Peptides against a protein of PDB entry 3V4L. Designs and how they scored, part 53

Target 1, 386 residues: chain A of PDB entry 3V4L
Amino acid sequence: GQPLAKDKVALLIGNMSYWEHPKLKAPLVDVYELTNLLRQLDFKVVSLLDLTEYEMCNAVDEFLLLLDKGVYGLLYYAGHGYENFGNSFMVPVDAPNPYRSENCLCVQNILKLMQEKETGLNVFLLDMCRKRNDYDDTIPILDALKVTANIVFGYATCQGAEAFEIQHSGLANGIFMKFLKDRLLEDKKITVLLDEVAEDMGKCHLTKGRQALEIRSSLSEKRALTDPVQGAPCSAEALVRNLQWAKAHELPESMCLKFQCGVHIQLGFAAEFSNVMIIYTSIVHKPPEIIMCDAYVTDFPLDLDIDPKHANKGTPEETGSYLVSKDLPKHCLYTRLSSLQKLKEHLIFTVCLSYQYSGLEDTVEEKQEVNVGKPLIAKLDMHRGL

## One batch from the design tools (peptide; made by RFdiffusion4, then SolubleMPNN)

Design b1_p11_7_s2 (from b1_p11_7, 7 letters changed)
Fold by OpenDDE base, seed 3:
Structure b1_p11_7_s2 (fold): chain B 386 residues (1-386), chain A 11 residues (1-11)
Amino acid sequence: as target 1 above (386 residues)
Amino acid sequence: MEVKLVSYSTE
């Protein structure tokens, strides 16, 4: 019979904005495109950008809470990384220079924890370098993995080799995602799909002799990412899992703010990632006596590290939001909240209306405080260990 | 358009 997944859950991490290491670009596009593809495959996807060590640990812990017997788990990582003694280490954005295993997340440790959940399939897609880190002499003594025969690794590169992105004047994928995305929706055994991706990547003139896909699998069954999810959640655990995922994807409701001057503002919210939200403001009503008015958002929680210079832009692209701009209303002011995982409290901010009356030289300001609760990933309290 | 390969290496 066709294999059934009890559920399908994916954690996607893209690290780009490293503190002590070269900045990357492709993980933004790669995580976004993969999120959209996995959603078409009925995956519950958590997509996160630019995580610290602590935030990555918490993201993995929350991902593991979504896993259970017969659930398909997929972990994707794009960023810096290394491989020592056959152990893969994902490098957080706050990793020191040089980094060690103590500053990084070991993928094989995550695999061990996934095996304890009795998952139906474990897929790791690792878009990172696999060079040895000579500054880390730690030999991880890992306990022997269980023989679950349900593990697939897709490494973007060979052991001891580098992964690459293509940088040009626009957005581009990493080399791995560039080829993976074209096949990901195919109804094929995941190892067969990845083998076809390897063949396609092998034709790339840019990476020929520099990067090649490696597939490592113990998968004994014909499991595919296209495998249907079993029907309605029949267990309390399945309901809890659905609620946990839904909680991480709940946007604030759009608001209509009314100012004393008679200006009405639409305040809207859009998710770019599970930890990245766009706020947009638009003037929906203006009295004729008001010649000009703008609605700025300000006074954000300090935990979000929002630079006011990057807030209230005339385009989504000026905020660094290149992916969701087509789905946003036009003629707004846009603000990108890129670190929702850092939000400990409710998202409270000020909407400041600056306006001018006909025949007055001075600008008038009115302010309203807005509380939108905990948006998206901020509802999971990824800080529960501080 | 100048296409650059950028390594994910930290070296």
Scores: peptide ipSAE 0.371, ipTM 0.860, DockQ to the pose 0.832
Fold by OpenDDE base, seed 4:
Structure b1_p11_7_s2 (fold): chain B 386 residues (1-386), chain A 11 residues (1-11)
Amino acid sequence: as target 1 above (386 residues)
Amino acid sequence: MEVKLVSYSTE
């Protein structure tokens, strides 16, 4: 019969905004596009950008809580990385220069933990370099992996080689995702799909002799990303998994704020990623006596590290939101919260209405505090270990 | 347009 997944769960991490290392761009696009594709494949997707070591560890732990017997697990990573002694290390954004294995997440350790969950399929898609880090002399004594015959690695590059993105005057995919996205929805054994992606990438003149896809697999069954989720009554564990995933993706409801002056503001929320939310404000009603009126958001929790210079922009793009701007209402002020994983408490902020009456030169301000609870990934309490 | 390859290596 066709293989069935008990469920399908994906963790996608894109690291770009490194503190001590060269900044990347493609992981933003790659995580976003892959999220949309995996959602079409009935994956529960957690998509995270710009994680510290601690935040990456917590994201992996939360991902592992979503895994169980017969669940398909997919981990995608795009960012800096290295490979020492056949161990792949994902580099967090806060990694020092130089970094070592102690500053990084070992993919083979994650695989070990996934094997303990008795997963139906383990897919790793690693869009990172596989050069040796000569500053890390650590030989990880990893315990022998179990023989589960359900493992697939898609490496964006060969051992000892580099992975690349194409930087031009716009958003572009990394080289791996550029070819992967065109085939990801195909009903093929995942190793066959990746082999076709390798052939397509091999035609790229830009990366010819510099980057080639490597497939490492121990997959005894014909499993595909298209394999249907088992429609049997959800076990208690499947219900918990569904609830946990739903919590991590619940947006605040849109609000209509009414000010004493008679101005009405629409406050709305959009998810760009599991840890990235856009707040938008619009004036939906003003009295005719009010000639000028703007609604600013301010007084955010300090844990979010919101630069006021990037808040309250006239376009989503000015906030750094290029991907969801088409789905947002027009003529708003936009604020992008890019670090929801840092939020320990409820998201409380102020909506400040600044307005002017006809024939008065003085601006008047009214303020309302808004509590939207814990949005998106902030509901997982990833900080419970601090 | 000049297409620049950017390595995911830090070196």
Scores: peptide ipSAE 0.332, ipTM 0.832, DockQ to the pose 0.799
Fold by OpenDDE base, seed 5:
Structure b1_p11_7_s2 (fold): chain B 386 residues (1-386), chain A 11 residues (1-11)
Amino acid sequence: as target 1 above (386 residues)
Amino acid sequence: MEVKLVSYSTE
C-alpha cells in the first residue's frame, strides 16, 4: 500500500542577523517559501528567524516533543555553519568570533534524539557551509546512533565546500532553495527528488565547481514528503501534538477600539513567521469635527527590543516585512515584532490616538492599554531558563 | 543588476 505518515512536523530555522559574523539575506526568503510549500504538503511547520544558542536549543526541544513513532520529522537550517569530523554544526546568531562546538548545535545530536522517537522519516536540509572550523579542535564524543533506515540528509554543499546565496538589490533565494522549491511538491521518493535537485543545481553556472548538493541516506523504503497523513484515529498523542502546534500558531483576535472622542480604531495581527508578527492599525470611524487623527502603538515589553524608529510605518516594507505585505490590509500603520521568542510576559502595549479638532491648534491624545496574551511562539515560553 | 555570490563561510 502507499506509505502513511502518522503526522508530519517541520522545524525551519533561518539565521541572518549575526552579532559577530557576516549578515545573510536569503534565509528570510528561503524559510518563508519552504514554510508555504511544506504547509501544502500537510506539514505542521514552526518557522523561526534569528535565534540565539539558547533559543535554538529550546526550538529543537519543542520540535522533538511533536515527534513520535511513525511521524515524519523535517529540520531545515539556513545560516552559517561548519563540519568537523563528519559532525555538522549550526551557528546561532549570538555565537562568538571565533565560535566552537560548545557555542553551536550539533545536527548529529538532534538526529540521535529523533531516532529515540522511532520516527517514520527524518529529513535534514542543511543550507550551510561544510568547511572545517580550524578554531574548534574538539572531537565530539557522539554516543552510538541506532541503526535505522529512515534518515535523509540534503546538504546544500559537499564536504569541505561552501554554500552560497545570491545577493542583489532585491530578495533572492540561496542556491539550494532556488532549485529545491521547484521540485518539493513532486510525488517522488525523497532521495529521488533530492537527486533531481542536485542535477538542476549542477547546471547553475554561478556555483559550478564551488557548490554541489550531497545526499546522504539510509532510506530503504519508498517515503515521500507527499505521503498522506494517517486519517483519524484521534490517538491521545495526535491530539496533544495538534494542540501543541496550534498553541504556537494562535494569533490575537482583531480588535475594535473605541475612544472617548468617537474615533474607532481597528487593531489587527498577522503572522510572518512563528516568531514574527505584524501589528496594524487603521482609523475605521472619525467624527467630522476631527480634522486629523493618527493611531500609534507604543510601550512594548522591553524583552522585545522594539526600536520606535521602525514602528508605526506607512507600509509593511518600511518595517522590514517584504513577504506578507500583499496579504495585509492597505492604508494602515504597521509595526513588526521580530523576536516573539524573547517575550517573558503577556504582550501588553499602548494604542495612542493623537488628534486635532477643527478650530483648535492643540493636539489631543487618548491612550488605551491592550493585552493580547502570548501570541504565536511566545506561548511555548522558549525563554524559561534565563 | 550586479549579482554577488555571498558565502555562508565566516572566514
Scores: peptide ipSAE 0.364, ipTM 0.848, DockQ to the pose 0.838
Fold by OpenDDE base, seed 2:
Structure b1_p11_7_s2 (fold): chain B 386 residues (1-386), chain A 11 residues (1-11)
Amino acid sequence: as target 1 above (386 residues)
Amino acid sequence: MEVKLVSYSTE
């Protein structure tokens, strides 16, 4: 019979806005496109951009809580990284220059913890450099991994080599994701699928002799990303896992705000990633005596580090949101909340209505406070040190 | 337009 997954869970991390290192662009597009593909494959996907060391550790811990016996686990990372002594290190956005193993997440440590969960399949897709870091001479004493015949590594590049993105005038994928996305939905053993991606990448004249896909696998069974999830969650653990994932992906409901002047505002919410949300406002009713009317959002929690200069834009693209703009309503003001993982408390903010009456020169303001609870990833309380 | 490859290297 076809192999069955008990469940399918993916953590996708894209780091691009480094503090002390060169900024990247492709991880934004790559995480978004991979999220949509893995959702079509019935994966529970957590998608996160621009994580600190602490936030990456917590994201991995929350991912490990979703893993259990026979669950398929997939970790994707796009960003800076290195490989020392056969250990792969993912570099957080707050990593110092130079960084060391103590500032980074070791993928083989994550693999050890996944093996303790008795997972059905472990897939690592690492879109990072694999050069040695000469500033880190630390040899991680890894405990001996269990011999499990269910591990697949897809490295975007060979050992000692670099991974690349293509910079065009617009949004573009990294080299690895450019070829992976065309094959990912195929009903093939995951190692066969990755071998076909390696052949497609090998035809690219831009990356010949610079980047090649490396596949490392112990996978003895014919397992695919297309393998169906075993029927309705009957166990208490499967129900808890489904509820935990659902909490991390629940958007606030759209609201209709009514002001004393008789103006009605629609306040809406859209998810770009598990830690990135767009707020949009639109005027849905205006009395005829009001000639001008604008609805701004302000007074956000300080933990979100929202620059007011980037809030209340006339287009999603002016906020830095290029991916979900087609699914958003038109004729709104848009605000992109990045870094929802930093939110400790409820998301409370002010909606400010500025308007003018016909025949009055002075602007009038009305304000309403809005509490939308903990949106998306903020429900997982990633700041609670266990 | 010249296609520029950008490395994920920090070096």
Scores: peptide ipSAE 0.366, ipTM 0.857, DockQ to the pose 0.789

Design b1_p11_7_s3 (from b1_p11_7, 5 letters changed)
Fold by OpenDDE base, seed 4:
Structure b1_p11_7_s3 (fold): chain B 386 residues (1-386), chain A 11 residues (1-11)
Amino acid sequence: as target 1 above (386 residues)
Amino acid sequence: STTKLVSYSTE
C-alpha cells in the first residue's frame, strides 16, 4: 500500500546573527520558504531563528517530544557548521571563536534520540559547511546507531567542502534551498527527490566545483514527504502532539484599545516564525479635535533584548521583517519581537498614545498596559530545565 | 549587482 506517516513533524533552525562569527542572511528566507512548503505537505513545523546553544538544545528536546512511533521527523538547519570524523555539528549563535563540539549540537546525537522514538522516517537537511574544525580534536565516541533503514541526510555540500549563500542587493535563498524548494512538493521517494535536486544544483555555474549536494541514506522503503498522515488523531499521543504544536503557534488575539481622549487603537499580532512575532498598531478612531496622534509600544520584558531604535517603525521592513510584510495591515507602526524563546513570563508591554489637541502645542500622553500571555514558542517553557 | 558567494565556514 502507499506508506502512511503517523504524523509529520519538522524543526527548522536558521542561525544568522552570530556573535563571534560572520553574519548570514539566507537562513531567514530558507527557513520561511521551507516552513510554507512543509505546511503544504501537512507537516507540523516549528521554525526558529538565531538560537543559542541552550535554546537549540531545548528546541531539539521539544521536537523529540513531538516524535513517536511511525512519525516522520525532519530537521533542517541553515547556518555555520562543521564535520569532524563524519559527525556534523550545528553552530549556535553564541558559539565562541574558535568553537568546539562542546559548544555545538551533534546531528548524529539527535539521530540517535530520533531512533529511540521509533520514527517512521528521519530526514536531515543540513545547509552548513562540512569542513573539518581543526580547533576541535574531540573524537566523539558515538554509540552505534540502530539499523532502522529510515534515515536520509541531504547535505548542502560534500565532505570537507563549503556551503554557500548568494548575497545580492536583496534577500535570496542559500544555494541548497534555491534548488530544493522547486522540487520539495513532488510525490517522489525522498532520496530520488534529493538526487534530482543534486542534478539541478550541479547545473549552477556559481557553485560548480565548490558545492555539490551529498545524499547519505539508509532508506529501505519508498518514503516521500508527500506521504499522507494517518487519519484523525485517534491516539492519546497524537492528540497531545497536536495540542503541543498548536500551543506553540497560538497568536494573541487582536485588541481594540480605547483611550480616555476617545482615540481607539487596533493592536494586532502576526507570526513570522515560531519565535518571531510582529506587533502592529493602528489608529482606528480619532476625535476631530485631536490633530496628531501616534501609538507606540514600549516597556517590553528585558529578556527579549528589544532595541527601541528598531521598534515602532513605519514599515515591517525597517524592523527586519521582509517576508510577512505583504500579509500585514498597511499604515501601522510595527515592532518585531525576534527572540520569543527568551520570554520566561507573560508578554506584558505598554501602549503609549501621544497626541495633540487643536490649538494646544503641548503633547499629551496616555498609557495602557497590555498582557498577551505567552505567544507562540514562549508557551513551550523552553527554560524549564534551569 | 555583484553576486557574492558567502561561505557558511567561519574560516
Scores: peptide ipSAE 0.364, ipTM 0.858, DockQ to the pose 0.827
Fold by OpenDDE base, seed 5:
Structure b1_p11_7_s3 (fold): chain B 386 residues (1-386), chain A 11 residues (1-11)
Amino acid sequence: as target 1 above (386 residues)
Amino acid sequence: STTKLVSYSTE
């Protein structure tokens, strides 16, 4: 019979905004495009940008809670990385210069924990360099892996080589995602799909002799990303997993704010990623006596590091939101919250209405506090250390 | 537009 997945869960991490290292660009596009493709494949996708070491550890722990017997687990990472002694290390955005294994996440440790969950398939897609880090002489003592015969690694590059992105004047994919995205929806064994991606990448004249896809697998069964999810969630564990995933993807409801002057503001919310939300405001009603009227959001929680200079923009693109801008309402003011994982408490902020009456010189202000609870990934309380 | 390859290497 066709293989069945008990469920399908993916964690996608894209690190770009490094503190002590060169900034990247492609992980933004790559995580977004891969998220949309995996959703078409009925994956439950958590998509996260620009994580610290602590935030990456917590994201992996929350991902492991969604894994169970016969579940398909997929981890994608795009960012800086290295490989020492056959161990792959993902570099967090807060990693020091130079970084060591103690500042980074070991992928083989994550694989060990996934094997303890008795998963149906473990897929790692690692869009990072595989050069040795000569500043890290640590030999990780890894516990022996179980023989599960359900493991697939797709490395964007070969051992000791670099992974690349193409920087243009606009948005572009990394080299790996550029070829992966064209085949990801194909109903093929995952190792066959990745082999076809390797052949397509091998035709790229830009990276010929610099980057080549490597497939490492022990996959004994014909498993595909297209494999159907087993029926209605009849188990208590499947219901819990569905609730946990739904909780991490719940947007605040759109609000209609009414001010004393008779102005009505629509407040709306959109997800760009699991940790990135766009707030938008629009004036939906204005009395004719009010000649000028602006509504802006302010007084965000300090944990979000919202620079007021980047808030309340006339376009989504001016906030750094280039991907979801087509799906947003027009003629709003836009604010991008890019670090929802940092939110410890409820998202409380102020909507400030500034307006002027016909024939008065003075500007009037009215304010309303808004509490939208914990949006998206902030519901997982990733900053509460156990 | 100049196409530039950027390495994911930190060095």
Scores: peptide ipSAE 0.386, ipTM 0.874, DockQ to the pose 0.836
Fold by OpenDDE base, seed 2:
Order: structure tokens, then sequence, then C-alpha cells
Structure b1_p11_7_s3 (fold): chain B 386 residues (1-386), chain A 11 residues (1-11)
């Protein structure tokens, strides 16, 4: 019969805003496009941008809680990385210069933990460099992996080589995602799909002799990303997993705020990623005696590190939100919260209305505090380890 | 517009 997945879970990490290393751009687009494709394949997707070492560890731990016997696990990473002695290291955004294995996440350690969950399939898609880090003399003593015959690595490049993105005047994919996205929905064994992606990438004149896809697999079964999820979650563990994922993707409901002056503000929320949310405000009713009025959001929790200069923009693009701007309502003020994984408390903020009456020169202000609870990934208490 | 390849290398 066709193989069935007990469930399908993906963790996608895109690191681009490094503190001590060159900034990247493609991980933003690559994580977003891959999220949309994996959702069409009935994956439960957690998508995270710009994680510290601590935040990456917690994201992996939460991902491992979603894994169980016969579940398909997919880890995608786009960012800086290295390979020492056949061990792949993902570099967090807060990694020092130079970094070592102690500052990074070892993919083979994650694989060991996934094997302990008795997963049905383990897919790693690593869009990172595989050059040796000569500043890291650590030889990881990895415990022997179990023979599970269900492991697939898609490396964006060969051992000792670099991965690349294409930078131009607009948004672009990394080289790996550019070719992967065109094949990902095909009903093929995952190793056959990746081999076709390797052939397509091999035709790219820009990366010829610089980057080539490498496939490492022990996969003995005909498993595909298109494999259907086994029917209704009958186990208590499957129900808990579904509830945990649903909590991590719950947006605040849109609300209408009514001010004493009779102005009504619509406050809305949109998810760009599991840790990135857009807040938008619009004036939906204004009394005729009010000649001017502006509504802005302020007083965010300090943990979110919101610069007021980047808040309350007239377009989503001015906040750095280029991907979801088509699905947002027009004629709003937009604020992008890009670090929801840092939120320890409830998201409490102020909506401030500034307005002027006809025939009065003085501007009047009204304020309302809004508590939206823990949005998206902030419901996963990623901070419990501090 | 000149397309530039940017390495994910930190070196």
Amino acid sequence: as target 1 above (386 residues)
Amino acid sequence: STTKLVSYSTE
C-alpha cells in the first residue's frame, strides 16, 4: 500500500540578521515560500527567523515534542554554518566571531534525538556552507546513530563548499530554494525529488563549479512528502500535538476600539512567520466635527526591542514586511513585531488616538491599553529554561 | 541590474 505518515511536522529556521557576521537576505523569502509549500503538503510548520543560540535550542526542543512514532520530521535551515568531521553546525544570529561548536547547534545531535522519537521519516534540508571552521578544534564525540533506514539529508552544497544567494534589486531565493520550490509538490520518493532538484541546479550557469546539491540518504522505503497523514488523531498524544501546534499559530482576533470622542479604530493582526506578526490600525468611523485624527500603537514590552522609528508605517513594506503586504488591508498604519520568541509576558500595548476638533487649535489625545495575550510562538514558553 | 552571488561563508 502507499506509505502513511502518522503526522507531518516541519521546523524551518532562517537566520539572516547576524550580529558579528555578514547579513543575509534570501532566508526571509526561502522560509516563507517553503512554509507555504509544506502547508499544501499537510505539514504542521513552525517558521522562525533570526534566532539566538538559546532560542534555536528551545525551537528544536519544541519541535522534538511534536515528533512521535511514525511522524515525518523535516528540519530546514538557511543561514551561516559549517561542517567539521562530517558534523553540520547551524550558526545562531548571536554567535561570536569566531564561533565554535559550543556556540552552534549540531544537526547530528538533533538527528539522534529524532531517532529516539521513532520517527517515520527524518528529512534535513541544510541551506548553509559546508566549509571547515578552522577556529573550532572540537572533535564531537557523537553517540552511534541507530540504523533506522529513514534519514535523508539534502545539502545545498558539497562538503567543503559554499552555499549562495542571488542578490539583486528585489527579493530573491537562495540557489537551493530557487530549484527546490519548483519540485517540492511532486508525488515522488524524496530522494528522487532531490535528485531532480540537483539536475536542475546543475544547469545554473551562475553556480556551476561553485555549488552543487548533495544527497545523503539511508531511506529504504518509498517515502514522499506527499504521503497522506493517517486519519483522525485517535491517540491522546496526537491530540496534544495538534493542540500544541494550533496554540503556536493562533493570532489575536481583530477588534474594534471605541474612543470617547466617537472615533472607532479597527485593530488587526497578521502572521508573517511563527515569530513575526504585523499589527495594523485603521480609522473605521470618524465624527464630522473631528477634522484630523491619527491612531498609532506604542508602549510595547521591552523584550520585543521595538524601535518607534520603524513602528506605525504607512505601508507594510516600510516595516520590512514584503511577503504578506498583498493580504493586508489598505490605508492602515503598520507595525512589525519580528521577535515574538522573546515575549515572556502577555503582549500589552497602547493604542493612542491623536485628534483635532473643528475650530480648536489644540490636539487632543485618548489612549486605550490592549492585552492580546501570547500571540503565535509566544504561547510556546520557549523561555522556561532560564 | 547586476546579479551578485553572495556566499553564506563567514570568511
Scores: peptide ipSAE 0.386, ipTM 0.879, DockQ to the pose 0.833
Fold by OpenDDE base, seed 1:
Structure b1_p11_7_s3 (fold): chain B 386 residues (1-386), chain A 11 residues (1-11)
Amino acid sequence: as target 1 above (386 residues)
Amino acid sequence: STTKLVSYSTE
C-alpha cells in the first residue's frame, strides 16, 4: 500500500537580519513560499524569522514535542551556516563575529533527538553554506546515530561550497528554493524529487560550478511529502500535537472599537509568519462633525522592540510586509510585529484616535487600551527557560 | 540592475 504518515510537522527558520554578519533577503520569501506549499501537503508548519541562539533552541525543542512514532518531521533552514567534519551548524542572528559551535545549532544533534522520537521520516533542507569555519577547532563528539533508514538531507550546496541568493531590484528566492518550489508538490519519493531539483539547479548558468545540490540519504522506503496522513482516530498524542500547533497559529479576533466622539475603528490582525503579525486599523464610522481622524497603535510591550517610525504606515510594504499585502484590507494604517517570540506577557497596546471637529483648531485625542492575549507563537512561551 | 550573487558565508 502507499506509505502513511502518522502526522506531518515542519519547522522553517529563515535568518536574515544578522547583527554582526552580512544581511540576507531571500530567506523571507523562501520561508513564506515553502510554508504555503507544505500547508498544501497537509503539514503542520511553524515558520520563524530572525531567531537568536536561545530562540532557535526553543523553536527546535517545541518542534521535537510535535514529533512522535511515524510522524514526518521536516526542518528547513535558510541563513548563514558552516560545516565542520560533516557537522552542519546553523548560525543565529545574534552570533558573534567570529562565531563558534557554542554560538550555533548543530543539525546532527537535532537529528539524534528526532531519531529518539521514532519518526517515520526525517527531512533536512539546509539552505546554508558548507564551508569550514577555521575559527572553530571543536570536534563535536556526536554519539553514533541509530540506523533508522528514514533520513534525507537536501543540502543547497556541496561540502566545502557556498550557497547563494540572487539579489535583484525585487524580492527573489534563494537558488535552492527557486528550483525546489517547482517540484515540491510532486508525488515522488523525496530523494527522487530532490534529484530532479538538482538537475534543474544544474541548468542555472549563474551558479554553475559554484553551487550544486547534494543529497545525503539512508531512506530505504518509498516515502514522499505527498504521503497522506493516517486517518485513524486521533491518539492522545495526535490531539496534543494538533492543539499545540493550533495555539501557535491562533490570531486575535478582529475588534470594533467605539470612541466617545462616536468614531468606530476596526482593528484587525494577520499572520505573515508564526512570529510575525500585522496589525491594521481602519475608520469604519465617522460622525459628520468630525472633519479629520486617524487611529494610531502605540505603547507596545518593550520586549517587541517596536520602532514607532516603522509603525502606523499607509501601506503594508512600508512596514516591510511584501508577501501578505494582497490579502490585507486596503485604506488602513499598518504595523508589523516581527518578534512575537520575544513576548513574555500579553500583547497590550494603546489605540490612539486623533481627530478634529469642524470649526475647532485643536486636535482632540481619545485612547483605548487593547489586550489581545498572546498571539501566534507567543502562546508557546518559548521563553520559559529564562 | 546588475545581478549580484550573495553568499550565505560570513567569510
Scores: peptide ipSAE 0.389, ipTM 0.871, DockQ to the pose 0.840

